# Peptides against a protein of PDB entry 8RAJ: the designs that were tried, part 76

Target 1, 54 residues: chain A of PDB entry 8RAJ
Amino acid sequence: LPAENEDPDKAVVDLHRSPPKTKDPDLTPSGIIAKVKAGDMTQETARELLLAMR

## One batch from the design tools (peptide; made by RFdiffusion4, then SolubleMPNN)

Design b2_p30_3_s3
Fold by OpenDDE base, seed 2:
Structure b2_p30_3_s3 (fold): chain B 54 residues (1-54), chain A 30 residues (1-30)
Amino acid sequence: as target 1 above (54 residues)
Amino acid sequence: MEEEERERRRREEEERRMKELEELAKEAEE
């Protein structure tokens, strides 16, 4: 009888999953406006970013 | 009457602020 070594590959949930490197997608002026319209950015933060890009 | 007028004013202010941001975004792309 061949002993089949079923190693259960227990999916080690890598608790050290480094937060996905959100390469902050290079926030283009258009990308900033899109985030505000989506509710993902405040109008104040968007204004500060857009003024700093000028 | 007063609540509907307050809601209209808020929407008009939000729309003005979005237009100002779109103008700033256009100027930052030039």
Scores: peptide ipSAE 0.544, ipTM 0.864, DockQ to the pose 0.688
Fold by OpenDDE base, seed 5:
Parts: sequence; C-alpha cells; structure tokens
Structure b2_p30_3_s3 (fold): chain B 54 residues (1-54), chain A 30 residues (1-30)
Amino acid sequence: as target 1 above (54 residues)
Amino acid sequence: MEEEERERRRREEEERRMKELEELAKEAEE
C-alpha cells in the first residue's frame, strides 16, 4: 500500500482570524487624530468624540 | 487657472479643519 502522505501540516491558517479586535485602542485624542489622518475616521465623527472627551 | 485656485482653496479648507481637530484634541488632553 503506498503510504498516503497525509501532510498533517496544512494547519488551516484561519485567514478569517480577524486580528484580535484590539479593544478600540482607548481612543486617545491623539489616536482619533491619527485615524482621521489615515482615512479610517471622518472629521465629523472625530469632532463628536473629541467634544465628548472635553 | 480656476481649477488650480479651486484645488488650493480645498486644501486650505481641509488643513483648517485638521487644525481645528488638533486644537480640540489638545483641549481634550488638558
């Protein structure tokens, strides 16, 4: 019988392991500004968040 | 000429809005 080389090392890299949702990196005022500059946040949402921290 | 002036005005407005957010961020850190 040819030994079935079951390659046991197709560890299904779960490509759908969403990077652990970094608990909304405590949205520091500086972190909010960085998200706006990256295009990950709107200026309106940033303004609302920053005003709520004041 | 009109397009270049429109682009300049858009960039100046975006920069003003970013400065206003940076001021609000500074006030939220104090």
Scores: peptide ipSAE 0.541, ipTM 0.862, DockQ to the pose 0.667
Fold by OpenDDE base, seed 4:
Structure b2_p30_3_s3 (fold): chain B 54 residues (1-54), chain A 30 residues (1-30)
Amino acid sequence: as target 1 above (54 residues)
Amino acid sequence: MEEEERERRRREEEERRMKELEELAKEAEE
């Protein structure tokens, strides 16, 4: 009886590919405004961040 | 004409909000 040990463990997609820690370099106030203008950040989130930096 | 006026008002509101954010960003940089 050939028990083909097909090792099923090679198909665990490493869901723990930590998104590269882009140390988003500490978003400067100017960097926050640039993300809003690019559409990468909402005006509301930008306002909350800028108020927390004051 | 009414739709064009509504679009102008939306753009003016968005521009006002962007100016407020730019002012807050300046205050956070000082």
Scores: peptide ipSAE 0.542, ipTM 0.862, DockQ to the pose 0.733
Fold by OpenDDE base, seed 3:
Structure b2_p30_3_s3 (fold): chain B 54 residues (1-54), chain A 30 residues (1-30)
Amino acid sequence: as target 1 above (54 residues)
Amino acid sequence: MEEEERERRRREEEERRMKELEELAKEAEE
């Protein structure tokens, strides 16, 4: 199947749509940084998540 | 020249913000 339209905006973790599940390895502090570096998360969302984990 | 300088400044700001996020991530892991 051609990868029909993974809307890149749907892969971005939005704190307003889903509270950070500390159980998701992708939502650990290191996982958040990895997603931002991959382009899968905005710097703004990452900042909000990291500040909420503090 | 002006567009290249604007692009350089954006990259430098993005890099600075990534460093700040890495510091916040370290503090959230403690």
Scores: peptide ipSAE 0.534, ipTM 0.862, DockQ to the pose 0.618

Design b2_p30_3_s4
Fold by OpenDDE base, seed 3:
Structure b2_p30_3_s4 (fold): chain B 54 residues (1-54), chain A 30 residues (1-30)
Amino acid sequence: as target 1 above (54 residues)
Amino acid sequence: MEEERRRREEERRREEEMRELERLAEEAAA
């Protein structure tokens, strides 16, 4: 039986890769606006979030 | 006629509210 050397792509999750400070794109001012336009957020909730980010 | 006017007024209000939110988002991003 041929040993299929599936090299397990050891996704060495470099635990030392500081999680990309992906500021949750969904919590950016632009991400909030995008959610409202998509219908995934109310205008009221968006207003409250955007005012709290000032 | 009255329903169409009401719909256009609601649409304009929603567009104005979205422009306000976009301004608030710009101010929060600065």
Scores: peptide ipSAE 0.564, ipTM 0.874, DockQ to the pose 0.564; fails the geometry check
Fold by OpenDDE base, seed 2:
Structure b2_p30_3_s4 (fold): chain B 54 residues (1-54), chain A 30 residues (1-30)
Amino acid sequence: as target 1 above (54 residues)
Amino acid sequence: MEEERRRREEERRREEEMRELERLAEEAAA
């Protein structure tokens, strides 16, 4: 069975490059918190994201 | 003793920062 390379779309959202236009479920406020708790996002990046969504 | 105090202070800071992020997430979701 070919292992489908699920490229984990590591949408490293570079906050400095574009306002989050992405309807990416991983960029919801809850998704951001989940990534921080998983260790997949820094608290600083999460804070900047959440403040930009305000 | 000093290292254990530093670790507890860092842990407390990290927990306080996580609570701030949770509040910011609630405000951003409203």
Scores: peptide ipSAE 0.552, ipTM 0.872, DockQ to the pose 0.626
Fold by OpenDDE base, seed 5:
Structure b2_p30_3_s4 (fold): chain B 54 residues (1-54), chain A 30 residues (1-30)
Amino acid sequence: as target 1 above (54 residues)
Amino acid sequence: MEEERRRREEERRREEEMRELERLAEEAAA
């Protein structure tokens, strides 16, 4: 019986590929809002960053 | 009396500005 070459190239698309960790977790939209709420960022800087992410 | 009104107006403005930033963050995350 020919060994069915189960092509192991089922690329398990690891659906658990964490979205590329933005090298600075602090520069996500949610991270920016958290910094403003903590007093670690000004509202002006946050607005500029969030507008640049559009 | 006037100082308390000014403090409440400044607080309301900061809350409105934070709601705008939250909307911008939602739009940037979409």
Scores: peptide ipSAE 0.561, ipTM 0.872, DockQ to the pose 0.523
Fold by OpenDDE base, seed 4:
Structure b2_p30_3_s4 (fold): chain B 54 residues (1-54), chain A 30 residues (1-30)
Amino acid sequence: as target 1 above (54 residues)
Amino acid sequence: MEEERRRREEERRREEEMRELERLAEEAAA
């Protein structure tokens, strides 16, 4: 049986997913910066999200 | 010596990029 290498779905923040309901504390401007500092988000993804929020 | 200089230049670049993101986050929070 081929071992399905389930690549761990690194939650690629799908930028095309409807803006997560404003109640996700992890998608506030401060939450985005915290994710980048934790290594859970790339600087490029953070820049795109922050530019879309202004 | 050259590798240590390169590492310090990469670290400085990452710090400058983080300061830009922090400014963008401040503008988006205002």
Scores: peptide ipSAE 0.555, ipTM 0.870, DockQ to the pose 0.691

Design b2_p30_4_s1 (from b2_p30_4, 14 letters changed)
Fold by OpenDDE base, seed 2:
Structure b2_p30_4_s1 (fold): chain B 54 residues (1-54), chain A 30 residues (1-30)
Amino acid sequence: as target 1 above (54 residues)
Amino acid sequence: AREEIERLLEEAKRAGDEELAALLREVLES
């Protein structure tokens, strides 16, 4: 069976579109940094998110 | 969250990712 690489719809977290949910696993510090490293988040967005959760 | 950011800063420094380290340092120092 071909593993359908369902690219998990990695919702790009846009701070201007959706307020960060503190319980969203994609919005942990580690999750944020993973998105930045993957090119799925800007450093500016990451800064704003991390500042809000510090 | 602060302790996790501190861990990520140390990891970025060890990896030589100075841009990411600078971002995380700014967050912690603000």
Scores: peptide ipSAE 0.604, ipTM 0.923, DockQ to the pose 0.525
Fold by OpenDDE base, seed 4:
Structure b2_p30_4_s1 (fold): chain B 54 residues (1-54), chain A 30 residues (1-30)
Amino acid sequence: as target 1 above (54 residues)
Amino acid sequence: AREEIERLLEEAKRAGDEELAALLREVLES
């Protein structure tokens, strides 16, 4: 059975690796907040991303 | 993006998620 490659590209949005782009649904304000609520992003990272896109 | 953050703040307040509301308020006030 092909191991479902758990797509490791659940891109932990690293501010230093990928600047926030409004074109990426994962980097929209709503997408960021969804990740925080899911425990997939820290509040510190979310703060930095949201500050950069305001 | 500001209008979306403002909407998310009001949603967080309505949900009683004070930690998230505080984060979003800080972003809007900075």
Scores: peptide ipSAE 0.603, ipTM 0.923, DockQ to the pose 0.548
Fold by OpenDDE base, seed 1:
Order: sequence, then structure tokens, then C-alpha cells
Structure b2_p30_4_s1 (fold): chain B 54 residues (1-54), chain A 30 residues (1-30)
Amino acid sequence: as target 1 above (54 residues)
Amino acid sequence: AREEIERLLEEAKRAGDEELAALLREVLES
């Protein structure tokens, strides 16, 4: 069975992707900040996402 | 979302995370 190459890029919040439904804990303000603190998101990306959510 | 960002700003200030606080302040003041 071919190994599903889960493209590691799927974990990067695509800024151009329609904001996933508010139910994704990763796209709440708290979830965004948690990713920044973990080093999984840049501050610039977080800034853009948070600006769009205000 | 604004109230959540405001809470996160106050938490960042209390933690002494000035970089995160600056980011959140910029978002709120924009």
C-alpha cells in the first residue's frame, strides 16, 4: 500500500484558505497564540490571522 | 474575538512576554 505522503505543509495554516469553521481550536485567537509560542507559527502569520478575526 | 485577544494581551503582559504583547497590541490598535 503506498505510504500516504501526508504533505507536512498541511499543518501550515494557509492564510489564503477560507478560515476553517470557528470550531477548529487551532484557529481561535488562543490556538494561534499557542502555535506561535510552540514555534509552529510565525508572528507575522499570527498577526495577519488575528487582524482578519477582529 | 476582540475580547479573547484582549485577554491574551493581558496574559502576555503578566507573563513578561513583551514580544507577544506587542503583537497583540498592534492587532487591537489597528
Scores: peptide ipSAE 0.605, ipTM 0.923, DockQ to the pose 0.560
Fold by OpenDDE base, seed 3:
Structure b2_p30_4_s1 (fold): chain B 54 residues (1-54), chain A 30 residues (1-30)
Amino acid sequence: as target 1 above (54 residues)
Amino acid sequence: AREEIERLLEEAKRAGDEELAALLREVLES
């Protein structure tokens, strides 16, 4: 079976996964906004993540 | 994280990114 190359750069942040350890730079408010600006995250996903971090 | 979100809102407003500013405002007001 061809290993589907899951693009390792698309860390699908599962909102139901354990709260990101505060040390993941990709899950800081700034990191989330950077992904949105880059087109790597939807605004809807960003909203949900940011709401959980407030 | 609230203070960081507030900073990002002010940065988005200064950049004229109204869509991003609207998102961040919604988060802060909810």
Scores: peptide ipSAE 0.605, ipTM 0.923, DockQ to the pose 0.607

Design b2_p30_4_s2 (from b2_p30_4, 14 letters changed)
Fold by OpenDDE base, seed 3:
Formats: C-alpha cells, structure tokens, sequence
Structure b2_p30_4_s2 (fold): chain B 54 residues (1-54), chain A 30 residues (1-30)
C-alpha cells in the first residue's frame, strides 16, 4: 500500500497538548473557518476547536 | 467569541454555504 505522504507541514492541531493560544492566527474562529473552506480542516475538527473557544 | 461566530454565520448564509452555516449554528446553540 503506498504510504500516503502525510504532508509534514500540516500542523496537526493536537487539542490535548497545546491549549489554543488566542494569539495564534491559525486558531482564531476566522482562521479555523478559512481552513475548512480551503479543505485543510475537517468540519469535525473545526466543531471541536470552535466549541473549546466559546 | 460569540459575536465573531455570529458574524461568520451571517457571512456563510450570505454566501449560500449551508454546510458551513449548519456547523456554525450547531456551535452557537450548544
């Protein structure tokens, strides 16, 4: 089975390891939505992140 | 960030992105 080249530069947001710093542009509500629109984040991951930020 | 989420919901609705709007509604009503 070809090893799917997991793009090493996709910052896997580990929700359990690093509390989202409000200063991280990638973890703002707008940044999360932008990633979903770009296909770089699943809706499930976005839901979990947004629920944690409310 | 509730006000920002409401803005993003309105933008998704205005764009006709019903899947994204549904996600944002779920977050806001939870």
Amino acid sequence: as target 1 above (54 residues)
Amino acid sequence: ATEELRRLLAEAEAAGDEELAALLREVLES
Scores: peptide ipSAE 0.568, ipTM 0.911, DockQ to the pose 0.453
Fold by OpenDDE base, seed 2:
Structure b2_p30_4_s2 (fold): chain B 54 residues (1-54), chain A 30 residues (1-30)
Amino acid sequence: as target 1 above (54 residues)
Amino acid sequence: ATEELRRLLAEAEAAGDEELAALLREVLES
């Protein structure tokens, strides 16, 4: 099976690797939820990011 | 931010995405 080349250029935000960027326009609540829906972010990571933004 | 989260919760509930709605409720109630 061809390894689905997970496009390495998809910036997966990992809170454990990098602190949340509060000024990143791509890291808004809506942007986070969009990534979860797309399967580009886990719900656990989304939870942690959203809690940190509160 | 809270208003945006509430909107996203309502959208998830309207879509029947209960897993996403539960996540957003947890964040709002924390």
Scores: peptide ipSAE 0.566, ipTM 0.911, DockQ to the pose 0.465; fails the geometry check
Fold by OpenDDE base, seed 4:
Structure b2_p30_4_s2 (fold): chain B 54 residues (1-54), chain A 30 residues (1-30)
Amino acid sequence: as target 1 above (54 residues)
Amino acid sequence: ATEELRRLLAEAEAAGDEELAALLREVLES
C-alpha cells in the first residue's frame, strides 16, 4: 500500500515492510494483543511479530 | 517480554479467550 493511502488513525503493522520498534506502544506485546482483540490485526501478523520479539 | 507474555496468557485464559490463549501459548513454547 502506498504510504499516502494508510488510514492515519490505523497504523498498519507490516513485519515485511517495517521492522518492529521496541519503543512503539503499538508494537509492544500488550499493544499487539490489544489490536488483535479489537480486530485491527490478524492472529498471523501478531504471531510473526511476537516471535520476532522473542 | 516473557513475563509480559505469561501475564497476557493468564488474562486470556481467565477471560475464556481460547484462540488468543492458544496464540500466546504457541509463542511462549517456541
Scores: peptide ipSAE 0.567, ipTM 0.911, DockQ to the pose 0.464
Fold by OpenDDE base, seed 5:
Structure b2_p30_4_s2 (fold): chain B 54 residues (1-54), chain A 30 residues (1-30)
Amino acid sequence: as target 1 above (54 residues)
Amino acid sequence: ATEELRRLLAEAEAAGDEELAALLREVLES
């Protein structure tokens, strides 16, 4: 089966691996929600990130 | 951040995305 090259650049934002960098546009509330909608982030991870930003 | 979250909640509700709306409500109510 051809290895579907899942684009390795879709870094799954893991709160435990990558502390939220306030300067990362992908870690804005809108960016987080966009990743959830795209299936690139779990709702649980999004919840933890959004709570930590309050 | 709170204003942005409220906007995103309203957009999710308008789209009928109840799962996303529930997530955003939880964050806003915490």
Scores: peptide ipSAE 0.565, ipTM 0.910, DockQ to the pose 0.478

Design b2_p30_4_s3 (from b2_p30_4, 14 letters changed)
Fold by OpenDDE base, seed 2:
Structure b2_p30_4_s3 (fold): chain B 54 residues (1-54), chain A 30 residues (1-30)
Amino acid sequence: as target 1 above (54 residues)
Amino acid sequence: AREEIERLLEEAKAAGDEELAALLQEVLES
């Protein structure tokens, strides 16, 4: 059975586990939305992150 | 960041992504 290579290096951004770093390029509004579209972030996490940077 | 969120909202509306548009609208209205 092909091991589902859950590529462990896709840093799932979880606000509850890893607070947003203001200088993280992956935490720009566009980066957040890209992760949501890719299924790598929940809408709830995205909402919280976007609210914090508005 | 607000201007970028506004751009993303308009892009989501144009794409017909209602869920994403609703999320971004909530953020802007809060």
Scores: peptide ipSAE 0.604, ipTM 0.923, DockQ to the pose 0.548
Fold by OpenDDE base, seed 1:
Structure b2_p30_4_s3 (fold): chain B 54 residues (1-54), chain A 30 residues (1-30)
Amino acid sequence: as target 1 above (54 residues)
Amino acid sequence: AREEIERLLEEAKAAGDEELAALLQEVLES
């Protein structure tokens, strides 16, 4: 069976990944929360990001 | 960013999103 192309474009903001030089829109608090609500980010990742920007 | 997080907390409370409110409250209290 062909390997399911797990679309790598789930931009899980890997906090440990060096920010790609692509202008990922500066993750604002609002942008982080929007991703959590959309299911595109875990609450744990959101917590870590928000703690770093407070 | 703190003021934005505080606003988002109040919005989450007003929406009845208890899980999101708890997350934001934890961030502000840490």
Scores: peptide ipSAE 0.605, ipTM 0.924, DockQ to the pose 0.639; fails the geometry check
Fold by OpenDDE base, seed 3:
Formats: sequence, structure tokens, C-alpha cells
Structure b2_p30_4_s3 (fold): chain B 54 residues (1-54), chain A 30 residues (1-30)
Amino acid sequence: as target 1 above (54 residues)
Amino acid sequence: AREEIERLLEEAKAAGDEELAALLQEVLES
């Protein structure tokens, strides 16, 4: 099966590299939920990110 | 960002997205 070229420009949110910058629109609660709805983020990753923002 | 998560929970409930509502509820209760 051809390896689907995962677009390398999908910002892999590495939870271990840097605290989520509250100024990154992709890391706001609304941005996280938008990615989940679009199928661009798993619910598990969203849970971890949202828990870290509390 | 708790207030924003609470808003998103109410929006998910209003939309009938039970799976997303359950996720957000779990986050708020943890």
C-alpha cells in the first residue's frame, strides 16, 4: 500500500518539547476541538492537551 | 481556559455531539 504522504507541514504538537504557547491559535481549546471535528486530531491527544491547559 | 472548555461543552450538547460532550465533561471533572 503506498505510504500516504502525511503532509510534513502538519504541526505535530509535541507535548513534551515546549509548554503549549497560549498564543498559538492551534493550541486554544477552540482550535483543539476544531481539529478533532476535522479528524486532524485524536480524542486522546485532545484530552491530554485540554488537561494540560487547566 | 476552564470557562472556554465549559462553553465548548454546552455547544457540543446543543449540537447533539454526545461523544465530544463526554470528552469535555471528563476533562472538567478530572
Scores: peptide ipSAE 0.603, ipTM 0.923, DockQ to the pose 0.567
Fold by OpenDDE base, seed 5:
Structure b2_p30_4_s3 (fold): chain B 54 residues (1-54), chain A 30 residues (1-30)
Amino acid sequence: as target 1 above (54 residues)
Amino acid sequence: AREEIERLLEEAKAAGDEELAALLQEVLES
C-alpha cells in the first residue's frame, strides 16, 4: 500500500516566526477558529492571536 | 476584526459550543 506522504508540515502558526500577513486567510478570525475546531490550533494560541488583531 | 469576532461568538452560542463562546467572550471583554 503506498504510504500516503501526508506531509506533517501543516504550518503550525508560530507566533514568533512572521508577523501575521493581514491577507493570509488562515490568520483571519474565522480561519483561526476553523483551525481550533479542527484541532490544528490550541485555544491558548488562538486567544493570543485574536487579542492582537482586535 | 472586532465585528467578525462578535459574529463568531453569536455563532458559537447558537451551536452550543460553550468552550469556544467563552474564549471569544474573554477576547472581547479584555
Scores: peptide ipSAE 0.603, ipTM 0.923, DockQ to the pose 0.593

Design b2_p30_4_s4 (from b2_p30_4, 14 letters changed)
Fold by OpenDDE base, seed 5:
Structure b2_p30_4_s4 (fold): chain B 54 residues (1-54), chain A 30 residues (1-30)
Amino acid sequence: as target 1 above (54 residues)
Amino acid sequence: AREEIERLLREAERAGDEELAALLREVLES
């Protein structure tokens, strides 16, 4: 069975996708800030995501 | 979410991460 290539692009939070009601720990404020600190997310993207959560 | 962002701001301030603190302040003040 071909290994389903997990599309590495699934890690990119699509801002235009309705926030999945999924308890994705990576979409919590803490998860967003953790990605920023790790250099895995820009501050601008984090700003947009956090503003949408308010 | 607001309370969590406020917590993260206090943590950034305590860590001396002024760039992150500024970002979080902007979010809270907007």
Scores: peptide ipSAE 0.609, ipTM 0.925, DockQ to the pose 0.523
Fold by OpenDDE base, seed 2:
Structure b2_p30_4_s4 (fold): chain B 54 residues (1-54), chain A 30 residues (1-30)
Amino acid sequence: as target 1 above (54 residues)
Amino acid sequence: AREEIERLLREAERAGDEELAALLREVLES
C-alpha cells in the first residue's frame, strides 16, 4: 500500500508566523475557508487574514 | 478578493453554515 506521505509541509498558516501573500494559493479566500472547514485554521486567524485582503 | 469573499458568503448561507457566514459578513462590513 503506498504510504500516503501526508506532506508535513502543509504548514498551518499562522498569521503571526507567515504574513499574508496574495500570490500564495494557501492564502486565497477560498484556501483560507478550506483550512477553517478542515479544522486546520481558527476562525480568528481566518478573520485576520481575510480582513487584510478585503 | 472582495468578490471571492462575497461568493463564499453566499455559499455559506446556502449551506446553512451560520458561523462561517457571520465571519464572512463581518469581514465584508468592516
Scores: peptide ipSAE 0.608, ipTM 0.924, DockQ to the pose 0.508
Fold by OpenDDE base, seed 4:
Structure b2_p30_4_s4 (fold): chain B 54 residues (1-54), chain A 30 residues (1-30)
Amino acid sequence: as target 1 above (54 residues)
Amino acid sequence: AREEIERLLREAERAGDEELAALLREVLES
């Protein structure tokens, strides 16, 4: 059975699970917006993350 | 980060992505 290696890079960023790290490219404003556009992040999560880094 | 969010807002507005623009505007104005 091909182990679908769920690309760990597709992990939904959960603000409650991991504090936003400015060094994580997936947690930059551009990275957050890219995930929202891809449907990999909700607008609610994106709002919370962006509010925390403004 | 604020300058980057402002850039992303202008890009969303130019693309006609009103939902994304509204989100980014809310973040900047809050």
Scores: peptide ipSAE 0.609, ipTM 0.924, DockQ to the pose 0.572
Fold by OpenDDE base, seed 3:
Structure b2_p30_4_s4 (fold): chain B 54 residues (1-54), chain A 30 residues (1-30)
Amino acid sequence: as target 1 above (54 residues)
Amino acid sequence: AREEIERLLREAERAGDEELAALLREVLES
């Protein structure tokens, strides 16, 4: 089976995985908004993540 | 995290980023 090239630079945010303990700086509200501003995250994905952590 | 989202909303509004502000308002109102 061809190894799906997991692009190592795309942290697949699994929305259904228990929110990683607050230690991942990339999953804070500020980290999410920084990714959106950089074009590394869609508005839709950001909405779903922020809704889950409010 | 609500207080941080509210802070980010105020920052987006001050920056004139209306698309980001609208997203953050939707999150807080839901």
Scores: peptide ipSAE 0.609, ipTM 0.924, DockQ to the pose 0.580

Design b2_p30_5_s1 (from b2_p30_5, 16 letters changed)
Fold by OpenDDE base, seed 3:
Order: C-alpha cells, then sequence, then structure tokens
Structure b2_p30_5_s1 (fold): chain B 54 residues (1-54), chain A 30 residues (1-30)
C-alpha cells in the first residue's frame, strides 16, 4: 500500500483564509448600505438585517 | 460583522443612534 504522503503542510489551516465571501453581494453590510443610499431599501429593513449579523 | 463592517454601520447610522438601536433590540428580546 503506497503511503500517500499527505503533505503535512496542507494541514496548515490557513487562519488567514478570508471568511467565505458571502456570494450574495446584496447581503453584505456594504451592499445593504449601498441599497439604502440608492433608495432600494428602507433604513428599517437595513437596521434589522445588520442587527441580525451582529 | 467584521470590525471594518461594524465601523461602516456606525458611520452610516451614527454611533449614538446605532448604540441606542442595539439597546432597544436587547431590551425587546428580554
Amino acid sequence: as target 1 above (54 residues)
Amino acid sequence: LSPEELEEVKRFFGRETFERLVREEEERRR
């Protein structure tokens, strides 16, 4: 049985792995703020969404 | 929220307004 040399350096959990980019740009804090500034979202809805992310 | 995102939220609503909204939500959930 060939010992698959699992390269022990691949087990370095890249602690700098950026949190999974929320694939929905509309649900990011910056995206929510941009929608409110554009008039596409109310400040109340934006408040509820941003407080749920805290 | 990241620290940077939290600062953007505080800049958008204003710091005092955001801190008030957080307290009101925490009081509503008791």
Scores: peptide ipSAE 0.315, ipTM 0.814, DockQ to the pose 0.550
Fold by OpenDDE base, seed 2:
Structure b2_p30_5_s1 (fold): chain B 54 residues (1-54), chain A 30 residues (1-30)
Amino acid sequence: as target 1 above (54 residues)
Amino acid sequence: LSPEELEEVKRFFGRETFERLVREEEERRR
């Protein structure tokens, strides 16, 4: 019987990987632009937010 | 802002308009 040495590559799930801080998708430049296009944000508010991120 | 995000912002406002708004904000903060 051939001994299949299945070396279990234990994918070390780094449990200490801080969950990727889900940056509020609504606060990304793309999310802000999407809200303005949808009419859910004013151009003024979008300008202030985007200029603050520069 | 990443370079890609900055380009998206420039596309949204228009490059010239955005460059003006940046200058006006820099002048206001002096």
Scores: peptide ipSAE 0.313, ipTM 0.817, DockQ to the pose 0.571
Fold by OpenDDE base, seed 1:
Parts: sequence; C-alpha cells; structure tokens
Structure b2_p30_5_s1 (fold): chain B 54 residues (1-54), chain A 30 residues (1-30)
Amino acid sequence: as target 1 above (54 residues)
Amino acid sequence: LSPEELEEVKRFFGRETFERLVREEEERRR
C-alpha cells in the first residue's frame, strides 16, 4: 500500500500578500482625461472628480 | 494629485482655466 506523504506545509496561503491595490485605471487623473477625450465622460464630471482628488 | 498628474490636468484644461475652476470650487465650498 503506497503511503502518500502529502506534505501539509505547502498549503500556507501567504496571508501577508498585500492585496493588489487595484487602482481602477478609470479613476486615475490620466484615466479620467482619457475618458473625456474618448467622449465617454463630460468635461464637467471630469472637473468635479479631478477637483475632489486635489 | 501628484505634481505630474497636476501638470497633465493643467495641460488638458489650460492653466488659466484650471486655476479659475479651482478658485470657483474653493469659493463654493466656503
């Protein structure tokens, strides 16, 4: 009968991995400006968002 | 905003326009 030595030490999920800061690329100043240039956002909405980030 | 992001915003709106928009918003929030 083969003894399957499943080594239990390899399943430590690194709980210290900082969650990827998913900076929504659409919420960056460059992302907001890109949306306005594409016609996907008004200049007024972009102004309000960019002024809130100042 | 980083200094680089602030320059990008000033280039997009124009410096004088952005400085006006900031002043109007600061006055509205008093």
Scores: peptide ipSAE 0.314, ipTM 0.819, DockQ to the pose 0.591
Fold by OpenDDE base, seed 4:
Formats: structure tokens, sequence, C-alpha cells
Structure b2_p30_5_s1 (fold): chain B 54 residues (1-54), chain A 30 residues (1-30)
């Protein structure tokens, strides 16, 4: 009876898939500006975030 | 910030306002 060589190496889930940088679209400069325009963020918080990105 | 993002920020706050806000933050951090 031929032994079925199930190649066990196909189960290497590449755990080094860098999580997609889900750049939270809300933390982009455009997203921050959009939140301020919507009233969902203060201009002061937006200033601090945008200045930290400079 | 990319140059494009910086120009978007300057368009939102106004260039002079943004330059003032940067200066005030730099002064606060001295």
Amino acid sequence: as target 1 above (54 residues)
Amino acid sequence: LSPEELEEVKRFFGRETFERLVREEEERRR
C-alpha cells in the first residue's frame, strides 16, 4: 500500500505577514481634517496630531 | 507629513495660521 506523503509544510501560515498597515483612515491628515469639519474632533486635538506628524 | 498632506493642512487652517500654530508649539516645547 503506497504511503500517501501528505506534505505537512503547506500549513506554514506566514505569521510575518505584516498586518496590513490599516492606516486608520481617521488618523491620516485628510481623515483628521474630515473629522474636524464633521465636528467629531476639536481643532486643538487636530493641531496636536498634525504637529506630531510634522 | 508628505508635501501634499502639508499643503492640505495649510489649506484647511490657512498658511499663516498653521505657521503660527507651529511656532507656538515650538515655543511651548523649549
Scores: peptide ipSAE 0.317, ipTM 0.821, DockQ to the pose 0.513

Design b2_p30_5_s2 (from b2_p30_5, 12 letters changed)
Fold by OpenDDE base, seed 2:
Structure b2_p30_5_s2 (fold): chain B 54 residues (1-54), chain A 30 residues (1-30)
Amino acid sequence: as target 1 above (54 residues)
Amino acid sequence: LSEEELAELKAFFGEEEFERAVREEEERRR
């Protein structure tokens, strides 16, 4: 089982790696945007994560 | 990214900033 590390701040998503096919709803584009809107993520971190998903 | 997700990102970061960040990532991958 891939460890569901529920802590997105500890998922140092290596932005240079192909985005893992994480079924983590918190790492989806919509989940990232939701975290920024909630104040739980910086816009910069969100930008980097979202660019890695392109 | 879907077209809807892309539109939401452009609306959130600004179109010019998003296009710049995209170009920078594409340049870094080359």
Scores: peptide ipSAE 0.285, ipTM 0.800, DockQ to the pose 0.562
Fold by OpenDDE base, seed 1:
Structure b2_p30_5_s2 (fold): chain B 54 residues (1-54), chain A 30 residues (1-30)
Amino acid sequence: as target 1 above (54 residues)
Amino acid sequence: LSEEELAELKAFFGEEEFERAVREEEERRR
């Protein structure tokens, strides 16, 4: 089984881009919180993603 | 999450939206 290397580093959401209307559940506020609680995302990355949603 | 970090996240999302998102994730993880 190829280990899907979910490189967490490839979610470099360009913080300067207008928030895409991403239907991606992983990029919703709830999905970001989920990843932080799971330990799959740092709080800093979460904070940056959330700041980009402003 | 420390209490301070949780308070920062609550301040960013709004307390009610954050508490909702937390609850939905806790329900999904059961």
Scores: peptide ipSAE 0.188, ipTM 0.723, DockQ to the pose 0.044
Fold by OpenDDE base, seed 3:
Structure b2_p30_5_s2 (fold): chain B 54 residues (1-54), chain A 30 residues (1-30)
Amino acid sequence: as target 1 above (54 residues)
Amino acid sequence: LSEEELAELKAFFGEEEFERAVREEEERRR
């Protein structure tokens, strides 16, 4: 089973950057919720990302 | 996540959208 090495350093979303125009499935609302539930993302970072998508 | 953190997430995302996203991820992990 390939361990998906989600490089945690690539998840430093610059909150001042325009929301990534990339359809990154990991940055969908569902993907963000999944990361928070898994403990791979803080609730605050998830909140900030979703506010930036509005 | 505590019950309080789950309530805050549900309030933030909307309860229906949060519950859908949780279900889809649980289905993907089975």
Scores: peptide ipSAE 0.186, ipTM 0.715, DockQ to the pose 0.039
Fold by OpenDDE base, seed 5:
Structure b2_p30_5_s2 (fold): chain B 54 residues (1-54), chain A 30 residues (1-30)
Amino acid sequence: as target 1 above (54 residues)
Amino acid sequence: LSEEELAELKAFFGEEEFERAVREEEERRR
């Protein structure tokens, strides 16, 4: 069974850790924008993830 | 997304990376 629900809230990207070199396509800038546009991620969570990538 | 929220996203990613990501998502949705 593919785990089709990685809860966007369970991507505990430790905002205090250097962005892991996450080859996770869901954590790319494009993947975050896609999730926000789909309504699958809040703008606040997106903003926090984006700030951590800076 | 409001125009203000899009401006915040552009400020975070950079305008070029945001425009690329928007285009890639639009191509994926066609």
Scores: peptide ipSAE 0.200, ipTM 0.730, DockQ to the pose 0.043

